# Peptides against a protein of PDB entry 3T6J, part 114

Target 1, 375 residues: chain A of PDB entry 3T6J
Amino acid sequence: PIVESYIGFIESYRDPFGSRGEFEGFVAVVNKAMSAKFERLVASAEQLLKELPWPPTFEKDKFLTPDFTSLDVLTFAGSGIPAGINIPNYDDLRQTEGFKNVSLGNVLAVAYATQREKLTFLEEDDKDLYILWKGPSFDVQVGLHELLGHGSGKLFVQDEKGAFNFDQETVINPETGEQIQSWYRSGETWDSKFSTIASSYEECRAESVGLYLCLHPQVLEIFGFEGADAEDVIYVNWLNMVRAGLLALEFYTPEAFNWRQAHMQARFVILRVLLEAGEGLVTITPTTGSDGRPDARVRLDRSKIRSVGKPALERFLRRLQVLKSTGDVAGGRALYEGYATVTDAPPECFLTLRDTVLLRKESRKLIVQPNTRLE
Target 2, 372 residues: chain A of PDB entry 3T6J as posed
Amino acid sequence: PIVESYIGFIESYRDPFGSRGEFEGFVAVVNKAMSAKFERLVASAEQLLKELPWPPTFEKDKFLTPDFTSLDVLTFAGSGIPAGINIPNYDDLRQTEGFKNVSLGNVLAVAYREKLTFLEEDDKDLYILWKGPSFDVQVGLHALLGHGSGKLFVQDEKGAFNFDQETVINPETGEQIQSWYRSGETWDSKFSTIASSYEECRAESVGLYLCLHPQVLEIFGFEGADAEDVIYVNWLNMVRAGLLALEFYTPEAFNWRQAHMQARFVILRVLLEAGEGLVTITPTTGSDGRPDARVRLDRSKIRSVGKPALERFLRRLQVLKSTGDVAGGRALYEGYATVTDAPPECFLTLRDTVLLRKESRKLIVQPNTRLE

## One batch from the design tools (peptide; made by RFdiffusion4, then SolubleMPNN)

Design b2_p15_5_s4 (from b2_p15_5, 8 letters changed)
Fold by OpenDDE base, seed 2:
Formats: sequence, C-alpha cells, structure tokens
Structure b2_p15_5_s4 (fold): chain B 375 residues (1-375), chain A 15 residues (1-15)
Amino acid sequence: as target 1 above (375 residues)
Amino acid sequence: MFGTFDFENGTLPLA
C-alpha cells in the first residue's frame, strides 16, 4: 500500500488566538479508488475557481495544482481526527508555493454510521434519504471544502519594498465599488490580523464554498452523480449543513459567550445566513418527542435551494472573501460575530434550542485504531 | 481542516 504521514505543530484550533499549532501526527494508507475522484476534481479546479462569487482579481493570480488524496487512517495522534486537511495553514504559502489536500475517508465513514432510530432533528421523510446520501454528499463537501475552499482566494499584500501584489488603480472592491483601501502589510498574516475569529471564519468560508459549488453539475459528475442522484446529493449536503448548524449549539457556552469549536461555529453562522434568507428555505420547529421531552425538526425546502439559498450564500461568501482579501478585520469581525451571536430572541430562540440539542445529544463516538494484515 | 472536533474532551462529535 501507499503510506502517507505527517507530524508537527500543524493545526491551531486549540489556540484561542488561532496562531499556535498543536503537535499532531498520523499514519495512513492511500485509498486509490476515492483518490481518483479527487484527482478529477483537481483537474477541474482551475475552471471551478472561476465559478466562485468574487472577481478574478480576488482570486489567486496563478493556480498551483495541488495534491489531493483520500486516506484511510491507521493511527492519528492529536486532540481530534479531522475529516479532511488542507496544508500548509499559511495563506501566503498556499498562494505562492501551493498546497496539499487529504480526505480521511475511513473517519468519514465512521462519522456517518448513524442508526435511523438515533438520527435527531430530521423529518421522518428525510431520514432514509439522509442515511443513503450522507456519505457521498460528505465526500463532495470535503473535496470542495479543502480544495476550493481553503485553496481559494487571494490576500492583497504590500511587501517590504512597498510593492503590491494587485493593481491599486484598477482593482475594485465589489462590495463598495471603490478602490482597495486596505491590505496585508509585510509580516501580517490572516491569523495575526483576524486572530480569535480567524479559524472559524476560514472554516465558514470553506464550508460555504462547498455548499455553493456542489450545485454545479460538473462537480456532481466528477463524483459520479447525475440526474436524480445528483439532486439528492445536493439536497442532503445542504440538509446536513443546516442540521449541523443546529447541532452546533452544543459547542456554545452561554456563560462565557464563546464557542468551543471552530467548525461548529462556522456551521451555525451558515445556518443563520440561510435562515435570514427566509422564504421558507429553512425552518426549525420545536416539537415534543415520543418520550414527552423537548425535541426539534429541521426542514429544508429542496425547491428553494437554488432560488433562495444560493443567492443568499453567494452574497455572504463574497463578503467573507472580500473582507479576508483586504484584511478588513473590523468589517470581518462585525459580519462574522453578528451571525455567530447566540440569543434567545424569537422566532428561533437559539438558547432554548440549545437546551433541546443538549437533551438529545447522542453518545460520543469513539474511533478505534484499525489493524492491517497481509492477505 | 474539515471535521467536528470536541477539543474539550478530544472526541469527534459526529453529527
């Protein structure tokens, strides 16, 4: 088998300032069959980058073709096992030197082994479809998230010599209609500028890219989905995201007004964006379970994903990217923290919903290291 | 990185 590994101070999610990496490492085996799908995605990446909702001037000047591999993890040493990885975690290096993507395939498979009777917060009519397509939709989401999420977008930089990596006279901010007024100076990075929100903000951007681009027929074709199957994969991907946004409330600490998990905060933000879009796209309804205790149902109107959801996500995603590119920390923080705020205000009453989420919390899954044998 | 991590206890909250 082809073996891959990495080790070092890599992910900064445990750092409150998003700057200091946790020491981690893994050993994994290449899943050739799944890797072939990601290779096709890589081959289409340059074209798909043009579908992102920002001007080419806000995208990387030169696409650097990355590696993308699906891995079956044998061992992972760290505080948690991710579903996917994009490295290096430095935007400047991603922009100038390139990057590598991996999907931890067997981790995803374990994550999605949900028993129907234990599947919370979905309508009964959605459960079978969700179970069927959760895995495939997640493969699509991870691929897009890593490759075209983390792998996309340009940072506007002024170097130590005063030179800009963009044309100050011609590049226009699509949100303001004006010339670019802010950028990263020499020594400034994404993490150093955006600090406490950097990790979650970037995850939100990457997740949003996944949702947005999964609507593209070419993406579904790459993963082998056409017709009704493609539409079901799209639906389940979006449904999974809005459900995840509700589940995210577990990771909010009301007493400290803070989030304990960057990805879950990001998913809550996306839920808020899609709820704000209105028009019946997303509905969260408090209910009573068969046990007589509080419950809830998330409903996503499939027919409104393209007409309501996509435009809302497009606008939001463009704003995320523009604020990131220009190093506008004040604007970025205002936008992101606005959507990340958790209150008990109607109609959603998120703090009350949080109590329901905690009440319905499933037992934590344990990942046991697999064994290998020669046959 | 893509995934759900519980950094408080090191578990994967698999939604």
Scores: peptide ipSAE 0.022, ipTM 0.683, DockQ to the pose 0.173; fails the geometry check
Fold by OpenDDE base, seed 4:
Structure b2_p15_5_s4 (fold): chain B 375 residues (1-375), chain A 15 residues (1-15)
Amino acid sequence: as target 1 above (375 residues)
Amino acid sequence: MFGTFDFENGTLPLA
């Protein structure tokens, strides 16, 4: 078997300032069959990057073809096991030296294991569809998230010699219509500059890329979905995201005004964006469960994903990227923290919904080191 | 990184 491993101070999710990496490492085996799908995605990546809602000047100057493999993890040492990884984490290295993507296939398989009777917050009519397509939609989302999410975008940098990696005279900020007025100085990184919001913000950008690009017919074709199946995968992917945004409330601590999980914060932000889009795209309805206690239902109007959801996400995603590229911390923080704020304001009453989420919390899952053998 | 499983909480944040 092909064995992959990595080790070091890699992910900064456990650092409140997003700068200090946690020591982690894994040993995994390449899943050749699953890797083939991601290889097809890589082959289309350069073209798909052009579909992202920012000017080419805000994208990497040169596409560096990454590796993308599906891995079956044998052992993982760290505080948590990801479903996917894009490394290195330094954006400057990603844009100049390249990157590698991995999907942790057996971790995803565990995530897919959901019993219908335990599936919370969905309409009954959506549950069977959700169960059927959760796995495939998640594969699509992970692929896009890692490859075209984390693997996209450019940071505008002025080096120690005063040279810029962009043309100051010709590059225009699409949000302002003006020349670029801010950038990263020598020694400044994404994490150092955006600090407390950096990790979650980046995850939000990557998740948004996944949702946005999964609407592209070529993406679903790459994964082998066409016609009604492709539409169902799209629907379930978006439905899963809005559901995740609700579930995210578990990871918010009201007393500290703090999020405990960067990805879940990101998903909540996306939910807020899609709720703000209005027009009946997303509806969260408090209900009463069969046990007489609070419950909730999330509804996503399939017919409005492209007409309402896509434009809303497009605008939001473009803003995320522009603010990231220009190192506009003030603007980025204002935008992101605005959507990440959890209040009990109507109509959503998110703090009240949080109580419902906690009440309906699913049983804890454990991931245990697998065994493998050669046959 | 996508979808971290938190060992402390035993929960994989599902998208």
Scores: peptide ipSAE 0.026, ipTM 0.714, DockQ to the pose 0.186; fails the geometry check
Fold by OpenDDE base, seed 1:
Structure b2_p15_5_s4 (fold): chain B 375 residues (1-375), chain A 15 residues (1-15)
Amino acid sequence: as target 1 above (375 residues)
Amino acid sequence: MFGTFDFENGTLPLA
């Protein structure tokens, strides 16, 4: 078997300032069969990047072909186990040296093993479909998230010599219609500049890229889905995201007005974006469970994903990227924190829903090291 | 980027 490993200060999610990495490491075995799908995705990456909702001037000048492998984790040492990884985390290095993507396949598989009776917040009619396609949809989402989410976009930089990596005279901000008015100065990075929102904001961008691009037939074909199956994968991927946005409330601390998990905050933001789109795309309905206690149902109108959801996500995702590229911290924070705000305002009453989420929370599961055998 | 898998909620924080 092909063994991969890494170790070091990598992820900064536990740093309140999002700057200092946690020391972590893993040992994993390459899953060749699943890696082949990601290799096809890599082969299409340059073309798929053009489908993202920002001008080429806001994309990397040169595409650097990354590696992408599916890994079965033998051991993982850290505060948590991701579904996927894109490294390095430094945008400058990603732009100049390249990056590597991995999907932690057996971690995903554990997530797939949800018992129907324990599946919360979905309509009964969606549960079987969700269970069937959760795994495949996650594979798609992880691939897009890592490769085309984290792997996309350009930072506008002025170097120490005063030179720009973009043409100040010709590059236009698609949101304002004006020339670029802000950028990263020498020594400024994404994390240093956006600080407390940097990690969650970037995860939100990456998740949004996944949802947005999973609508593209070529992506689904790469993963082996066509026709009705492809549409079901799309639906379940979007449904999973809106459900995740509700579940995310567990990780919000009302007393401190803070989020304890960057990815969950990101998913809540996406939920808010899709709720704002209106037109019956997403609805969250408080209910009463069979036990007589509070419950809730999330509904996603499949027929409105492309007509309502995609345009809403497109606009939002473009704004995320433009604000990121231009280093507009004020604009970025205003946008992101606006969607990340949790109140009890009608109609959603998110703080009340949070109580429901906590009430319906399952006991924490532990990942145990697998046993492997070489024949 | 790092995405922590949340087993409690069956949602995958993607990294």
Scores: peptide ipSAE 0.027, ipTM 0.718, DockQ to the pose 0.244; fails the geometry check
Fold by OpenDDE base, seed 5:
Structure b2_p15_5_s4 (fold): chain B 375 residues (1-375), chain A 15 residues (1-15)
Amino acid sequence: as target 1 above (375 residues)
Amino acid sequence: MFGTFDFENGTLPLA
């Protein structure tokens, strides 16, 4: 078997300021079969990057082909086991030296094992489809999230010598129509600039890239889906995201006005974006469960994903990238915190929905890490 | 960067 490992101060999710890494480590075995799919995705990455909704001037000048491997985790030490990893976490290094992507395949497999009767907040008609395609859709989402999410976008930088990595005279901000007015100075990083919102903001960008690019036929073909299957994978991927946005409310603390999990905050933001798109794309309906207690249902109109959802996500994703590239912390914070705000305002009444989410919360699953033997 | 799976809600946080 091919063994992969990493160890060190890597992820900063536990630091409120996104600066200090948590000590983490794993040992894993390469899943060759699944890795082959990700290799095909890597082979198409340069082409797919051109499909992202920002000008080439906001993309990396040179594509550095990364490694992407599916791993079966043998042991993991840290505060939580991720589904996927993109390293290093330093954008400057990603731009100059490249990056690696991994999918933690057996972690994903555990997540796929959802019992139908325990599946909350979905319409009955969606449950079977959701169960069938949750796994495959996750593979697609993880691949896109890591490779083309975290692996995309340029930071505008002025180096210590005063030189810019972009042409100040010709590069135009697509949101304002003006020349670039802000950038990262020497010593400034994504995390240092955006601080408290940096992790969640980046996760939101990566998740949005996944949703956006999963609509591309070539992506589905890479993962082996065509025709009706491809459409079902797309639908379930988007449905999972909007459901996750509702579930995310568990991780909001109203008394402190803060989020306790960066990815779930990101998913809530995406839900808010798609709700704002309107036109019946996403609806959340409070209901009463069979037990007589509050419940809810999330509905996604499949027919409106491309016509309503994609344009809304495109605009939002472009804004995220432009603000990130230009180091516009004020604009970025205003945008992101606006969508991350949780109130009880109608029609959604998110604080009330949070109570429902907490009421319907499933018991925490335990992951038992495997042992290996020589036979 | 990584996504942590929320086992309580059956959703995978992706990083």
Scores: peptide ipSAE 0.026, ipTM 0.716, DockQ to the pose 0.233; fails the geometry check

Design b2_p15_6_s1 (from b2_p15_6, 7 letters changed)
Fold by OpenDDE base, seed 1:
Structure b2_p15_6_s1 (fold): chain B 375 residues (1-375), chain A 15 residues (1-15)
Amino acid sequence: as target 1 above (375 residues)
Amino acid sequence: SLGRSPTGTFYFDPP
């Protein structure tokens, strides 16, 4: 078997400033069969990058072909186990040297194991579909999230010699219609500049890329989905995201006005974006469970994903990227924190919903080291 | 690395 490993100060999710890495390591075995889909995704990456809702001037100047493999984790040492990984985290290195993507396949498999009777916040008519397509939709989402989410976009930089990596005279900000007015100076990084929102903001961008690009037929074809199956995968992927946005409330601490998990904050932001789109795309309805206690249902109108959801997400995702590229911390923070704000304002009453989420919280599961055998 | 935690399954614990 092909064994992959890494070790070092890698993820900064536990740093309040999003800059200092936690010491982490894993040992994994390459799943060749599952890697094939991701290899096809890599082969289409350059073309798919052009489908993202920003001008080429906001994308990397040179496409660097990354590696993408599916891994079965044998051991993982860290504060949490991701579903996918994009390395390195340094934007400059990603842009100049390239990057690697991995999907932790057996981690995803654990996430797939949901008992129908314990599946919260979905309509009964969605539960079977959700259970059926959760796994496949996760594969799609993780692939897009890592490769085309984290693997996309350009930072505008002025180097120590005063040279720009973009043409100041010709590059136009698509949001303002004006020339670029802000950029990263020498020594400034994404994490250093955006600090407390950097990790969550980037995860939000990556998740949004996943939702946005999963609508593309080519993506679904790469993963082997066509026709009704493809539409179901799309639906379940979007449904999972809006559900995740609700579940995210578990990780908000009202007393401190802070989020404890970057990915969940990102998913809540996406939920807010899709709720703002209106037109019946997403509905969260408080209910009473069979036990007589508070419950909730999330509904996603499948027929409005492309007509309502996609345009809303497109605009939002473009704004995320433009603000990231230009190093506009003030604008980025205003945008992101606006959507990340949790209040009890009607109609959603998110703080009340949080109580419901906590009430319906599942017990934490433990990951156990798997047994493996070579025949 | 930047990684995605599965919804409702795995996440990074706060410090």
Scores: peptide ipSAE 0.056, ipTM 0.797, DockQ to the pose 0.095; fails the geometry check
Fold by OpenDDE base, seed 2:
Structure b2_p15_6_s1 (fold): chain B 375 residues (1-375), chain A 15 residues (1-15)
Amino acid sequence: as target 1 above (375 residues)
Amino acid sequence: SLGRSPTGTFYFDPP
């Protein structure tokens, strides 16, 4: 088998400032069959980058073809096992040297092993569809998230010699209609500038890219989905995201007004964006379970994903990227923290919903190291 | 690397 590994101070999610890496490592085996889909995605990456909702001036000047591999993890040493990885975590290196993507396929498979009777917060009519397509839709989401999420966008930089990596006279901020007024100076990085929100903000951008681009027929074709299957994969991907936004409340600590998990915070933000879009796109309804205790149902109107959801996400995603590119920390923080705020204000009453989420919390899944054998 | 945590895995102890 083809073996891949990495080790070192890599992920900074446990650092409140998003800068200091946790020591981790893994050993994994390449899943050739699953990797083939991601290779096709890589082959289309340059074209798909153009579909993102920002001007080419806010995208990388040169496309650097990345690696993308599906891996079956044998061992993972760290605080948690991700579903996907994009490295390096340095935006400048991503722009100038390229990057690598991996999907931890067997981790995803474990995550999707949900028993129907234990599946929370979905309508009964959605459960079978969700169970059927959760895995495939998640493969799509992870691929887009890593490759075209983390792998997209340009940071505007002024180097130590005073030179800009963009034309100050011609590049226009699509949100303001004005010339670029802020950028990263020499020595400034994404993490150093955006600090406490950097990790979650970037995850939110990447997740949003996934949702946005999964609507593109070419993406679904790459993964082998056409017709009704493609539409079901799209629906389940979006449904999974809005459900995740509700589940995210588990990771909010009201007493400290803080989030404990960057990805879940990001998913809550996306939920808030889609709820704000209105028009019946997303509905969260408190209910009473069969046990007489509080419950809830998430509904996503499939017919409104493209008409309501996509435009809302487009606007939001563009704003995320523009603020990131220009190093506008004040604007970025205002936007992101605004959507990340959790209150008990009606109609959503998120703090009350959090209590429901905690009551319905599933037992933690344990990932056990697999064994390998020669046959 | 920016690692994505899968929904429902909740394997990450919230840092």
Scores: peptide ipSAE 0.035, ipTM 0.786, DockQ to the pose 0.107; fails the geometry check
Fold by OpenDDE base, seed 3:
Structure b2_p15_6_s1 (fold): chain B 375 residues (1-375), chain A 15 residues (1-15)
Amino acid sequence: as target 1 above (375 residues)
Amino acid sequence: SLGRSPTGTFYFDPP
């Protein structure tokens, strides 16, 4: 077997300023069968990057072919186990030296195990489809999230010698129509500038890339889905995201006006973006459960994903990238915190919905260290 | 690493 591992101060999610890494480590075994799909995705990555909704001037200058492997984790020491990983976390190194992607396949498998009767916040007609395609849709989303989410975009930088990595005279900000007015100076990084929102903002960008690009036929083909199956995978991927946005309310602390989980905050933001799109794309309906207590249902109109959802996500995703590239902290914070705000304002009444989410909360799954053997 | 966490698997309280 092929064994992979890492150890050190890697993830900064627990740092309120997003800069100091938490000490973590893992030992894992390569899953060759699952890795083959991700290798096909890597082979198409350069072309798929061009499908992202920003000008080439906001994308990396040179594509560097990354590694992508599916791993079965044997041991993971840290505050939480991710489904996928993109390393290193330094954008400059990703752009100049390359990066590596991994999917933690057996972690995803744990997430796939859901009993139908315990599946919350979905319409009955969607439950069987959701159960069937949750796993496959997760594989697609993780692949896109890591490879083309975290692995995309350019930071505009002025180095210590005063040189720019972009042409100040010709590069135009697609949102303003003006020349670039801000950038990262020497010593400034994504985390140092965006600080408290950096981790969640980046996760939101990566998740948005996944939703946006999963609509591309080539992506579904790479993962082996065609025809009606491909459309079902797309539907379930989007449905899972909007459901996750509702579930995310568990990780909001109203008294402190803060989020306790960066990825869940990101998913709530995406839900808000898709709700804002309107036109019946996403509907959250408070209901009464069979126990007589509050419940809720999330509905996604499949027929409006491309016509309503995609354009809304495109605009939002472009704004995220442009603000990131230009180091516009004020604009980025205004945008992101606006969508991340949780109030009880109608019609959504998110604080009330949070009470429902907490009421319907499932017990946290226990992740147990496995063993393995050759036979 | 920048990693995606599935629902309910990654949780921490801010310090």
Scores: peptide ipSAE 0.068, ipTM 0.805, DockQ to the pose 0.088; fails the geometry check
Fold by OpenDDE base, seed 4:
Structure b2_p15_6_s1 (fold): chain B 375 residues (1-375), chain A 15 residues (1-15)
Amino acid sequence: as target 1 above (375 residues)
Amino acid sequence: SLGRSPTGTFYFDPP
């Protein structure tokens, strides 16, 4: 078998300032069969990058073909096992040296296990569809999230000698219409500059890329979905995201005004963006469960994903990227923290909904080390 | 590495 491993101080999710890496390591085996779809995605990556809602000047100067493999994890040492990974974490290295993507296939398989009777916050009519397409939609989302999410965008940098990695005279900020007025100085990194919001912000960008690009017919085709199946995968992917945004409230600590999980915070932000879009795209309705206790239902209007959802996400995603590229911490923080704020303001009443989410909390999955053999 | 983490794969303090 082809064995992959990595080890070191890699992920900074547990650092409040997003800078200090947690010691992590894994050993995994390449799943050749599952890697094939991701290889096809890589083959289209350069073209798909052009579909992202920012100018080429805000994208990597040169496309560097990454690896993308599906891995079956044998052992994982760390605080948690991701579904996908994009390495390295340093944006400068990503844009100059390249990167690698992995999907942790057997982790995803565990995540796909859902019992219909325990599936919360969905309308009954959506449950079977959700169960059917959750796995496939996750594969699409993870692929896009890693390859075209984390693997996209450029940081504007002035090096220690004063040289810029962009043309100051010609590059225009698409949000302002002006020349670039801020950038990363020597020694400044994404994490060091954006600090407390860096990890979640980046995850939000990556998740948003996934939602945005999954609407592209070529993406679904790469994964083998066409016609009604493709539309169902899209719907379930978006539905899963808005549901995840609600579930995210579990990981918010009101007393500390703190998020405990970067990805879930990101998903909440996306939910807020899509709710702000209005026009009946997303509706969260408090209900009463069969037990007489609070419940909720998330509804996504399929017919409005492209007409309402996509434009809203486009604008938001572009802003995320522009603020990231320019190192505009003030603007980025204002934007992100604005959407990440959890209040009990109507009509959503998120703090009240949080109580419902906690009440309906699903059992945490325990992932244990598997074994394998050659026959 | 940056990556998507499935819900429930991490340990978090209760709210």
Scores: peptide ipSAE 0.073, ipTM 0.801, DockQ to the pose 0.101; fails the geometry check

